# Ledger of designs, part 142: peptides against a protein of PDB entry 4DOW

Target 1, 157 residues: chain A of PDB entry 4DOW
Amino acid sequence: TFSWVGRPLPNRKQFQQMYREICMKINDGSEIHIKVGQFVLIQGEDNKKPYVAKLIELFQNGAEVPPKKCARVQWFVRFLEIPVSKRHLLGRSPPAQEIFWYDCSDWDNKINVETIIGPVQVVALAPEEVIPVDQKSEETLFVKLSWNKKDFAPLPP

## One batch from the design tools (peptide; made by RFdiffusion4, then SolubleMPNN)

Design b2_p29_6_s4 (from b2_p29_6, 12 letters changed)
Fold by OpenDDE base, seed 1:
Structure b2_p29_6_s4 (fold): chain B 157 residues (1-157), chain A 29 residues (1-29)
Amino acid sequence: as target 1 above (157 residues)
Amino acid sequence: SEEEEIKKYYEELEERRKKAQEEHVKKLE
C-alpha cells in the first residue's frame, strides 16, 4: 500500500495534489519512504528485469474516481532495450548495471505508484569513470549517457 | 525504413510496459 507523506505542495493544476514524499508499506509491515528526485524500480514483464525511472513528480489525480496516486517519471532504458541494430553505436560492451537516460518525449511518463517495486540507487558517472563491479555496488545502477533512439550522447543537464 | 522500424520498436516497448504495469495493478486490486 501507498500513502502520502506530508502536506500537499503548492500547485496550480486542477484536480492534482502534489507531494514530496510517499510511503510504501511492504507486506512484512516495514515501510519505505520514497521522495521526488529518487530513482525507482517499476514492475516489468514477467520474468524480466524491472524498469528504471527517476521520480519527477508525485501527485494524486483527483479527476479519477477513485483518485489515483500517480507519479511522473523520467525513464531509463537498459542496454538490451536498445534496438539490436543500434547497440553497436555504444562502441563497448556495457556492464549489466549500466542504464541510459531516455532522451525522448514520446513515452507516457505517468505511472501508477502501485507499479513501484521499490527505490534503487542510480549514480551518474562521467564518461571516463569506471563502473565498479563489486558486491558493494551490486544493487547500484549507473548512467553515463542518454539515448534518443538515434544515438548515445552525454547526459542532459 | 530503419527510422520507421525504430519508431514501431519503441511503440511496442511502451505498449509492453503499460501492459505489464496494468496487469500488476490488477493483481493488486
Scores: peptide ipSAE 0.617, ipTM 0.934, DockQ to the pose 0.836
Fold by OpenDDE base, seed 3:
Structure b2_p29_6_s4 (fold): chain B 157 residues (1-157), chain A 29 residues (1-29)
Amino acid sequence: as target 1 above (157 residues)
Amino acid sequence: SEEEEIKKYYEELEERRKKAQEEHVKKLE
């Protein structure tokens, strides 16, 4: 289950209450707090890796009945989500931990918070920096580049 | 065309993502 943490933030959007933080209760009864600006894993298809996104805003959509707890996200894509015909543009074989900033606005960036599996650590690296492939970093994802459906580019600021 | 194929590709990706999300939410309800 998900519940809002703290008081709603000021906003100008009709039928919406914005929040900085949400609490996710896990099956074992433990609680995980997720804040705007953090990265999350989002439920994917069976037998596929979860989607990765950065939380941009958390809001309750009062226009829906019943109101839904939602998030606006910045999507990342995994290498295997890049069209096969375009993968060569990377010029290298990325490690499994590498993800790419999706630099397009064509995808719906609104999600139901209930699709969030949990938080994940995403570390931004310069293109020349080496992605560590040790056991300690196994749970960490790394991003060096953006993808705009046509080519790779340096990360946006 | 290649452009059309790429367009369809990303549309399909989004559809699959949305479907996966919707199904997950339904399971939780």
Scores: peptide ipSAE 0.614, ipTM 0.933, DockQ to the pose 0.809
Fold by OpenDDE base, seed 4:
Parts: C-alpha cells; structure tokens; sequence
Structure b2_p29_6_s4 (fold): chain B 157 residues (1-157), chain A 29 residues (1-29)
C-alpha cells in the first residue's frame, strides 16, 4: 500500500496534488519512504528484470475516478532493451548493473505508484570510470551514458 | 526502413512495459 507523506506542495495544477514523499508499506509491515529525486524499481514482465526510473514528480491525479496516486519519472533502459542492431555501438559488453539514461521524450513518463517495487541506488559515473561489481554493490545500478534511440552519449546535463 | 523498424520497436517496448504495469496493478486489486 502507498500513502502520501506530508502535506501537498503548493501548485496551481487543477485536479493534481503534488507531494515530496510517499510511503510504501511492505508485507512485513515495514515502511519505506520514497522521495522525489530517488530512483525506483518498477514492475516488469514476470520473466524480466524490473524497470528502472528516477522519480521526478509525485502527484495524485484527481481527474481520475477514483483518484490515482501517480509519479512522473525519468526512464532508464537496460542494455537488453537496446535494439539488437544497435548494441554494438556501445563498443563493450556492459555489466548487468549498468543502465542507460533514456534521452527521449516519446515515452509516457507517468506511472501508477503501485507499480513501484522499491527504491534502488543508482550511481552516475563518468564514462571512463569502472563499474564496481562486488558484494557491496550488488544492489547498486550504475549509469554512465544516455541512449537516444540512435546512439550512446554522455549523460545529459 | 530502418527508422520505421526502430520506431516500431520502441512502441512495442512501451506497450510491453505498460502491460506489465497494468497486470501488476490488477494483481494487487
């Protein structure tokens, strides 16, 4: 279950209430607070790894019936989501922990918060930096490059 | 064309993502 934390942020958008933080209650009864700016795992297909995104906005969409708790996100893509014909452009075999900033605006970036599995640590690295793959970083994802459907590039500003 | 194929590819990716999310939400309900 998800519930808003704190009071709505001041905004002038009709039918929308924005928040800084949301609380996710897990099966064991524990609670995880997720804030705007953090990274999250989002439910994928049953046999695939979860999607990765950065939370940009948290808002309740009052225009929906019933109102829906939503998030606006910046998508990341995994290497296997890159078209097969384009993967060679990376010039290397990335580790499983590497993700790419999706540098396009053609995808719907609104999600239902109920699709959030939980928070995840995403660390931005320079292209020349080595991605550490050890027990300490097994749960950490790393982003070095963006992907714009055509080529890989340095991360956007 | 290649451009058209790539376009279709990403459309399909988005559809799969949306479908997965929708199915998950339904399971929670």
Amino acid sequence: as target 1 above (157 residues)
Amino acid sequence: SEEEEIKKYYEELEERRKKAQEEHVKKLE
Scores: peptide ipSAE 0.613, ipTM 0.933, DockQ to the pose 0.794
Fold by OpenDDE base, seed 5:
Structure b2_p29_6_s4 (fold): chain B 157 residues (1-157), chain A 29 residues (1-29)
Amino acid sequence: as target 1 above (157 residues)
Amino acid sequence: SEEEEIKKYYEELEERRKKAQEEHVKKLE
């Protein structure tokens, strides 16, 4: 169950009410609050890891019947989501915790908030920094590079 | 061509993502 936290933010879109924060109720009855700017895991296929995204906007789409709680996201891709023929361009074997900033606008970046599994920690690193792989960091994802369907590049600002 | 294959690949990838999300929402209803 998802519910908005706080009052709608001022915006110029007639049928979209924007919010800063959303509340997610989990199985044990506890609540998790997620804010714009945080990173989330999005439901994937049964045999695959969840998708990763950064929350850019939280909004209710009043043009839909019934109104839908939505989010606009910046997608990340995992190494295994990169075409096999292009993976060699990285020049190394990345750890499982590494993700890449998807630097393209061809994908739909609107999601239903009900597809959110939960928050996740994503840490940006410089290329020379080593990704820690220990028990304490197993739940943390790391990003060093962007991917634009052609090649890897330094992270966007 | 390779370009066409890559284009199709990303289209399929997005379709799989959307399908997984839609199925999840349906299960919650």
Scores: peptide ipSAE 0.613, ipTM 0.933, DockQ to the pose 0.811

Design b2_p29_7_s1 (from b2_p29_7, 17 letters changed)
Fold by OpenDDE base, seed 2:
Structure b2_p29_7_s1 (fold): chain B 157 residues (1-157), chain A 29 residues (1-29)
Amino acid sequence: as target 1 above (157 residues)
Amino acid sequence: SKEEKLKLRKESGLLEREKKLEEEQKRLS
């Protein structure tokens, strides 16, 4: 269950009410607040690892009946999503906790907030920095590079 | 439910991404 936190932000987008924060109610009754700028795990197919995204906007889509709670996101990709023929371009075998900034516009960046599993910690590192050993693959994720479907590159500003 | 989750993923544009991921995983194995 998701609910908006606070009052809508001023915006000029038709049929959209923008928010800074959303509340996620967990099965045990506890609540987690997620804000724009934070990173989240997005539900994938059964028995598959969740996707990773940074929240750019939170908004209610009033063009639909009933209105839907949505988010605009910056996608990340896991190494396994990189085509086999291009994986060698990384020049190394990445640890399980490494993800890559998806630097393409071909994917829809709008999601339904109900696909959010929960927040996740994502830490940006310089290429030369060593990724710490993490026993839990989804405890903390690390990003060093972007992927633009052609090659790996330094992170965008 | 599975159907509800599928609907949500469809709305989020994830179905094609899932298909590609499955194909790459098959190539790896």
Scores: peptide ipSAE 0.557, ipTM 0.919, DockQ to the pose 0.486
Fold by OpenDDE base, seed 1:
Structure b2_p29_7_s1 (fold): chain B 157 residues (1-157), chain A 29 residues (1-29)
Amino acid sequence: as target 1 above (157 residues)
Amino acid sequence: SKEEKLKLRKESGLLEREKKLEEEQKRLS
């Protein structure tokens, strides 16, 4: 289950209450707090790797019945989501821990917070920095480049 | 439930992305 932490942030958006933090209660009863600006894993299909996103906004949409706890996100993509015909543009075989900043607006960036599996660490690296290879790829992810459906580019500022 | 999970993914705009991912994975095989 998910619940808001703290009071709503001041905003002028009708039917929306914005928050800085949300609490995720997991199966064992423990709680994890997730804040705007942190990175999260988003549930995909069963037995598929989760998606990765950065939380940009947390808000309750009161215009919906019932009200939904939502987030606006910046998407990341895994290498396997890059079209086969364009993967060569990277010029290298990325490690499993590498993800790419999705620099397009064609995807819906609004999610239901209930799709959040949990937080994940994402570290931005310079191109020359080496990605540590971990046995568990979901422990820490690394981003060096953006992908805009045409080519790879340096990370946005 | 599986149905609830599907609904959540649909609301989050993930279904089309999932379809595309599956297609790309098939192209590698």
Scores: peptide ipSAE 0.556, ipTM 0.919, DockQ to the pose 0.497
Fold by OpenDDE base, seed 4:
Structure b2_p29_7_s1 (fold): chain B 157 residues (1-157), chain A 29 residues (1-29)
Amino acid sequence: as target 1 above (157 residues)
Amino acid sequence: SKEEKLKLRKESGLLEREKKLEEEQKRLS
């Protein structure tokens, strides 16, 4: 269950109410608050690793019937999502904790908040920095590069 | 339910991405 936290932010959009924070109720009854700017895991297909995204906006979309709690996100991609033919462009074998900033606009960046599994820590590193390897791949993720469907590049500003 | 999950993923624009990912994984299998 997801519920908005706080008052809607000032917004000129007719059918959208924007929020800074959302509350996620977990199965054990505990609550997790997620804010704009945080990173989240998003549920994918069963038996697949979740997707990773940075929350840019939290909003209720009243243009849809019924209204939906949504988020606008910056997508990240895992190495396995990189086409096999282009993986060599990385020039190294990335650790499981590495993700890449998706630098394309071809994907819809709006999600239903109900797809959010929970928050995740994402740490930006310089290309020369070493990624710590953890046993739990979803504990902390690291991003060093962007992927634009053609090549890897330094992170965008 | 699986149907509900599918709907949510569709609404989030994930289905095509998932399909592509599955194809890539199959190539590596």
Scores: peptide ipSAE 0.553, ipTM 0.916, DockQ to the pose 0.475
Fold by OpenDDE base, seed 3:
Structure b2_p29_7_s1 (fold): chain B 157 residues (1-157), chain A 29 residues (1-29)
Amino acid sequence: as target 1 above (157 residues)
Amino acid sequence: SKEEKLKLRKESGLLEREKKLEEEQKRLS
């Protein structure tokens, strides 16, 4: 279950209440607090790796009945989502822990917070920095480049 | 439930992305 933490932030949108933080209650009864600016794993299909996103906004959508807890996100993509015909543009075989900043606006960036599996660590690296490969591919992810459906590029600031 | 999860993914705009991912994985095999 998910619940808002703290008071709503100032917002002029009629049907939205914005928040800085949300609480995720997990099976063992413990709570995980997730804040705007943190990275999360988003539930995909069974037997598929989860999606990775950075939280930009947390808000309750009052236009829905009942109101829904939502997030605006910056998407990341895994190498497997890059078209086969474009993969050569990377010029290397990336480790499983590498993800790419999705630099396009064609995807819906609003999610239901109930799709959040949990937080994940995403570390931005310079191109010359080596990605340490661990056995747990989802423990820490690394991003060096953006992908804009045409080519790879340096990360946005 | 499966239906609930599907609904959540749909309203989160993931269905088309999932479809494309499957297509790319198919091309790799």
Scores: peptide ipSAE 0.558, ipTM 0.920, DockQ to the pose 0.501; fails the geometry check

Design b2_p29_7_s2 (from b2_p29_7, 16 letters changed)
Fold by OpenDDE base, seed 2:
Structure b2_p29_7_s2 (fold): chain B 157 residues (1-157), chain A 29 residues (1-29)
Amino acid sequence: as target 1 above (157 residues)
Amino acid sequence: SKKKLEELRKESGLTKREEELEEEQKKLA
């Protein structure tokens, strides 16, 4: 179950009421608060790993009946989501913890909040920095580069 | 309502497939 936290933000878009924070209630009754700017795991396809995204906006879509709780996100991609013919462009074998900033506009960046699994830690690193592989970082994902369907590049600002 | 975060992550294969993903990526090098 998802519910809005706090009052709606100003500067409303047509049919969209903006929020800064949402509350996710889980099966044991506990609550997890997720804010704009945080990273989340999104439900993947059947038998596929979850997607990774950064929350850009949280909004209620009043154009739908009933109104839907939605989010606008920045997508990240895993190495194995990159076409086989292009993977060599990385020039290295990345650890499983590495993800890439998806620098394309061909994907719908609007999601239903019901697809959110939960928060995840994403750490931005310089290309020369080493990704730690230990138990403390087993659930931490790391991003060094962007992927624009043609090549890898430094992260956007 | 949603399951516990840990249970959802396990069900989604995030942690289970971490080693598998690493091995698959190593084969690409």
Scores: peptide ipSAE 0.021, ipTM 0.556, DockQ to the pose 0.062
Fold by OpenDDE base, seed 1:
Structure b2_p29_7_s2 (fold): chain B 157 residues (1-157), chain A 29 residues (1-29)
Amino acid sequence: as target 1 above (157 residues)
Amino acid sequence: SKKKLEELRKESGLTKREEELEEEQKKLA
């Protein structure tokens, strides 16, 4: 169950009510609050690892009947989501904690909030910075590069 | 029907065990 937190934000988008925060009620009845700008796990295909995304917008789409709670996201990709034939372009074997900024517009970046599994921590690093793999950082994902289906590149500004 | 955060972390491959699995998968791919 998802519910909006706070009042709608001012916007000029037709049929959209924008919000800063959403509340997700989980199985045990507890609540998790997620805000725009935070990172989330999105439900993937059956028996597949969840997708990683950054929340860009939270909005209720009033153009739909009934209205739907939606989000606009920036996608990230895992190394194993990159085509096998292109993985060598990275020039190294990344740790499992590394993800890549997806720098393409071919993917639909609008999701239903019901596909959100939960929050996840993502930290941007410079190329020279080492990804920590200790127990304290095992729950954090790290991003150094973007992937645009052609090559890896430095992160967008 | 949302999972607990601990289960989510395991599913996302953020645990040490998942790290090992990912390394194995990378070698096979």
Scores: peptide ipSAE 0.019, ipTM 0.525, DockQ to the pose 0.055; fails the geometry check
Fold by OpenDDE base, seed 3:
Structure b2_p29_7_s2 (fold): chain B 157 residues (1-157), chain A 29 residues (1-29)
Amino acid sequence: as target 1 above (157 residues)
Amino acid sequence: SKKKLEELRKESGLTKREEELEEEQKKLA
């Protein structure tokens, strides 16, 4: 279950109440607090890996009946989500921990918070920095570049 | 049903799953 944490933020958007933080109750009864700016895993399709996203906004959509708890996200993509014909443009074989900033607007960036699996650590690195691949960093993802469906580029600020 | 964080972490982990998929992709190439 998901519940808002704190009071709604000042907002002029019609039918939307903005929040900074949401609480996710997990199986053992404990609670995970997720804030705007954090990275999350989003449930994928059957037999597909979870999607990776950065939370940009948390809001309740009052235009829907009943009102829905939603989030606006910045998507990331995995190397294997990139078309085979374009993968060579990277010029290297990336480690499994590397993801890419999705620099396109063709994907719907509004999600229901119910699709959030949980938080994940994403670390931005400079191109020259080595991605650590060990047991300690197994749950950490790293991003150096963006992908715009045509080519790779330096990570946006 | 929605897969929760605990269930996800009880698996091989996100990175391990990516490695497995990458290996499968290389075999298909």
Scores: peptide ipSAE 0.025, ipTM 0.589, DockQ to the pose 0.061; fails the geometry check
Fold by OpenDDE base, seed 4:
Structure b2_p29_7_s2 (fold): chain B 157 residues (1-157), chain A 29 residues (1-29)
Amino acid sequence: as target 1 above (157 residues)
Amino acid sequence: SKKKLEELRKESGLTKREEELEEEQKKLA
């Protein structure tokens, strides 16, 4: 169950109510608050691994009938989501914790909040920084580069 | 079906499965 936290933010979009925060209630009764700017895991297709995204906007879409709780996201991609023929362009074997900023606009970046599994920690690193692989960082993902379907590039500012 | 966050965390989450998939791909290549 998802519910908005706080009052709608001022916006100029007539059919959208913007929010800063949403509350996710899990079946065990716990509540998780997720805010704009945080990173989330999103349910994948066909029991695939969850997608990773940064929340850019939280909004109720009044243009839909019935209105739906939605989010606009910045997508990240896993190395294994990159075509096999292009993986060599990275020039290294990334650790499993590495994800890449998806620098394309061809993907729909609007999601239903119901697809959110929960928050995840994503840390941006400089190219020269080493991705730590230990028990404490096991659930932390790291991003150093972007992927634009053609090549890897330094992380966008 | 939608997996719960708790279930994902219990399975050592994303990294473990990523590594397993990568290992499988290496074996198949």
Scores: peptide ipSAE 0.024, ipTM 0.565, DockQ to the pose 0.058

Design b2_p29_7_s3 (from b2_p29_7, 14 letters changed)
Fold by OpenDDE base, seed 3:
Structure b2_p29_7_s3 (fold): chain B 157 residues (1-157), chain A 29 residues (1-29)
Amino acid sequence: as target 1 above (157 residues)
Amino acid sequence: DKEKLEKLRKESGLTEREKEIEEEKKKEA
């Protein structure tokens, strides 16, 4: 169950109410608060790792019937999502904890918040910084580069 | 519910993303 936290933010979009924070209620009754700017895991296919995204906007879409709780996100991609023929462009074998900033606009960046599994920690690193690898590959993820379907590049600011 | 989840995934563009990834893999083969 997802519920808005706080009052709607000012915006000019006719059918949208924007929020800074949403509450995710888990089965045990506990609550997780997720804010704009945080990173989340999103439900993938069976036997596939979840997708990773940064929350850019949280909004209720009043144009839908019934209204839907949505998010605008910045996508990240895992190395295995990159075409095999282009993986060599990285020039190294990345650890499982490395993800890449998706620098394309071809993917829909609007999600239903009900696809969110939970929050995840994503840490931006400089190229020279070593990614610490531990047994929990989904505990903390690291990003050094962007991917634009053509090549890898330094992270945008 | 799997059906509800699949609908949510489709609405979130995830199934389209997955289709694209699969098509790219096919193109490389």
Scores: peptide ipSAE 0.525, ipTM 0.904, DockQ to the pose 0.739
Fold by OpenDDE base, seed 2:
Structure b2_p29_7_s3 (fold): chain B 157 residues (1-157), chain A 29 residues (1-29)
Amino acid sequence: as target 1 above (157 residues)
Amino acid sequence: DKEKLEKLRKESGLTEREKEIEEEKKKEA
């Protein structure tokens, strides 16, 4: 269950109310607050790893009946989502914790918040920095590069 | 609730993303 936290932000978009924060109520009754700028895990197919996204906007879409709670996101991709024929372009075998900034506009960046599993920690690193692969950091994902369907590149500003 | 989730995933563009990934795998096979 998801509910808005706080008052709507100033917005000029018709049929949309923007928010800074959303509350996610989980099965045990506890609540998790997620804010714009945080990273989330999004439900994938059965037996597939969840997708990773950064929350850019939180908004209620009033054009639908009933209104839907939505988010605009920046997508990330996992290494295994990259075509096999292009994986060699990375020049290394990445650890399981590494994700890549998706630098294409072909994917819809609007999601239903109900697809969110929960928050996740994502840390940006310089290409030369070592990704710590230990039990203490297994919950943390790391991003060094972007992927634009053609090649890997430094992270955007 | 699986059906509802699939609808939400489709509306979120996830199904299309998954389809794209699967099609690329077929091309490489």
Scores: peptide ipSAE 0.488, ipTM 0.898, DockQ to the pose 0.675
Fold by OpenDDE base, seed 1:
Structure b2_p29_7_s3 (fold): chain B 157 residues (1-157), chain A 29 residues (1-29)
Amino acid sequence: as target 1 above (157 residues)
Amino acid sequence: DKEKLEKLRKESGLTEREKEIEEEKKKEA
């Protein structure tokens, strides 16, 4: 179950109410608050790793009946999502914790918040910075590069 | 509910993304 936290933010979009924060109530009754700007895991297929996204906007779409709680996201991709024929362009074997900023507009970036599994920590690193691969850091994902379906590139500003 | 989840995933563009990935894999096979 998801519910809005706080009052709607001022916006210019008709029929959309924007929020800064949403509350996720999990099965045991506990609550997790997720804010715009944080990173989340999105439900993938069965037995597959979840997708990773950064929350850009949280909004309720009042034009829909019933209104839907939605998020606009910046997608990330895992290395295994990149076509095999293009993986060599990275020039290295990335650790499992590395993800890539998806720099294309062809994917729908609007999601239903009910697809959110929970928050995740994502840390942006410079190319020279080493990704820690210890057990204590396995819950943290790291991003150094973008992927635009053609090549890898430095992270956008 | 699995059916509800699949609907939500479809509405969120996830199924299309997955389809694209699968199609690319087939082209490389």
Scores: peptide ipSAE 0.549, ipTM 0.909, DockQ to the pose 0.693
Fold by OpenDDE base, seed 5:
Structure b2_p29_7_s3 (fold): chain B 157 residues (1-157), chain A 29 residues (1-29)
Amino acid sequence: as target 1 above (157 residues)
Amino acid sequence: DKEKLEKLRKESGLTEREKEIEEEKKKEA
């Protein structure tokens, strides 16, 4: 279950109450706090790796009945999501821990927070930096490039 | 439950994203 932490932030959006932080309650009763600016794993298909996103906004959508707890996100993509015909454009075989900044607007960037599995660490690296090999592929993810459905490019600022 | 989750995923645009990826794979097959 998810609950807001703190009071709503001032905003101009008529039907949205914005928040800085949300609490995710885990089955064992423990709580994980997730804040705007952090990265999260989002539920994918069965037997598929979770999606990765950066939280840009946390808000309750009051335009819906009942109100829904939502987030606006910046999407990332995994290498296997990239069309096979375009993968050669990377010029290398990426490690499993590498993800790419999705630089397109064709995907809805609003999610229901209930799709969030939990937080994840994403580290931006320069192209020449080596990705550390961790024991768990989802422990820490790394991003060097963006993907815009056409080509890879340096990360946006 | 699974049904609820699928609804949430659909509302979050995830199923559409997955459909796009699948369709692209079909074009390349």
Scores: peptide ipSAE 0.556, ipTM 0.910, DockQ to the pose 0.694

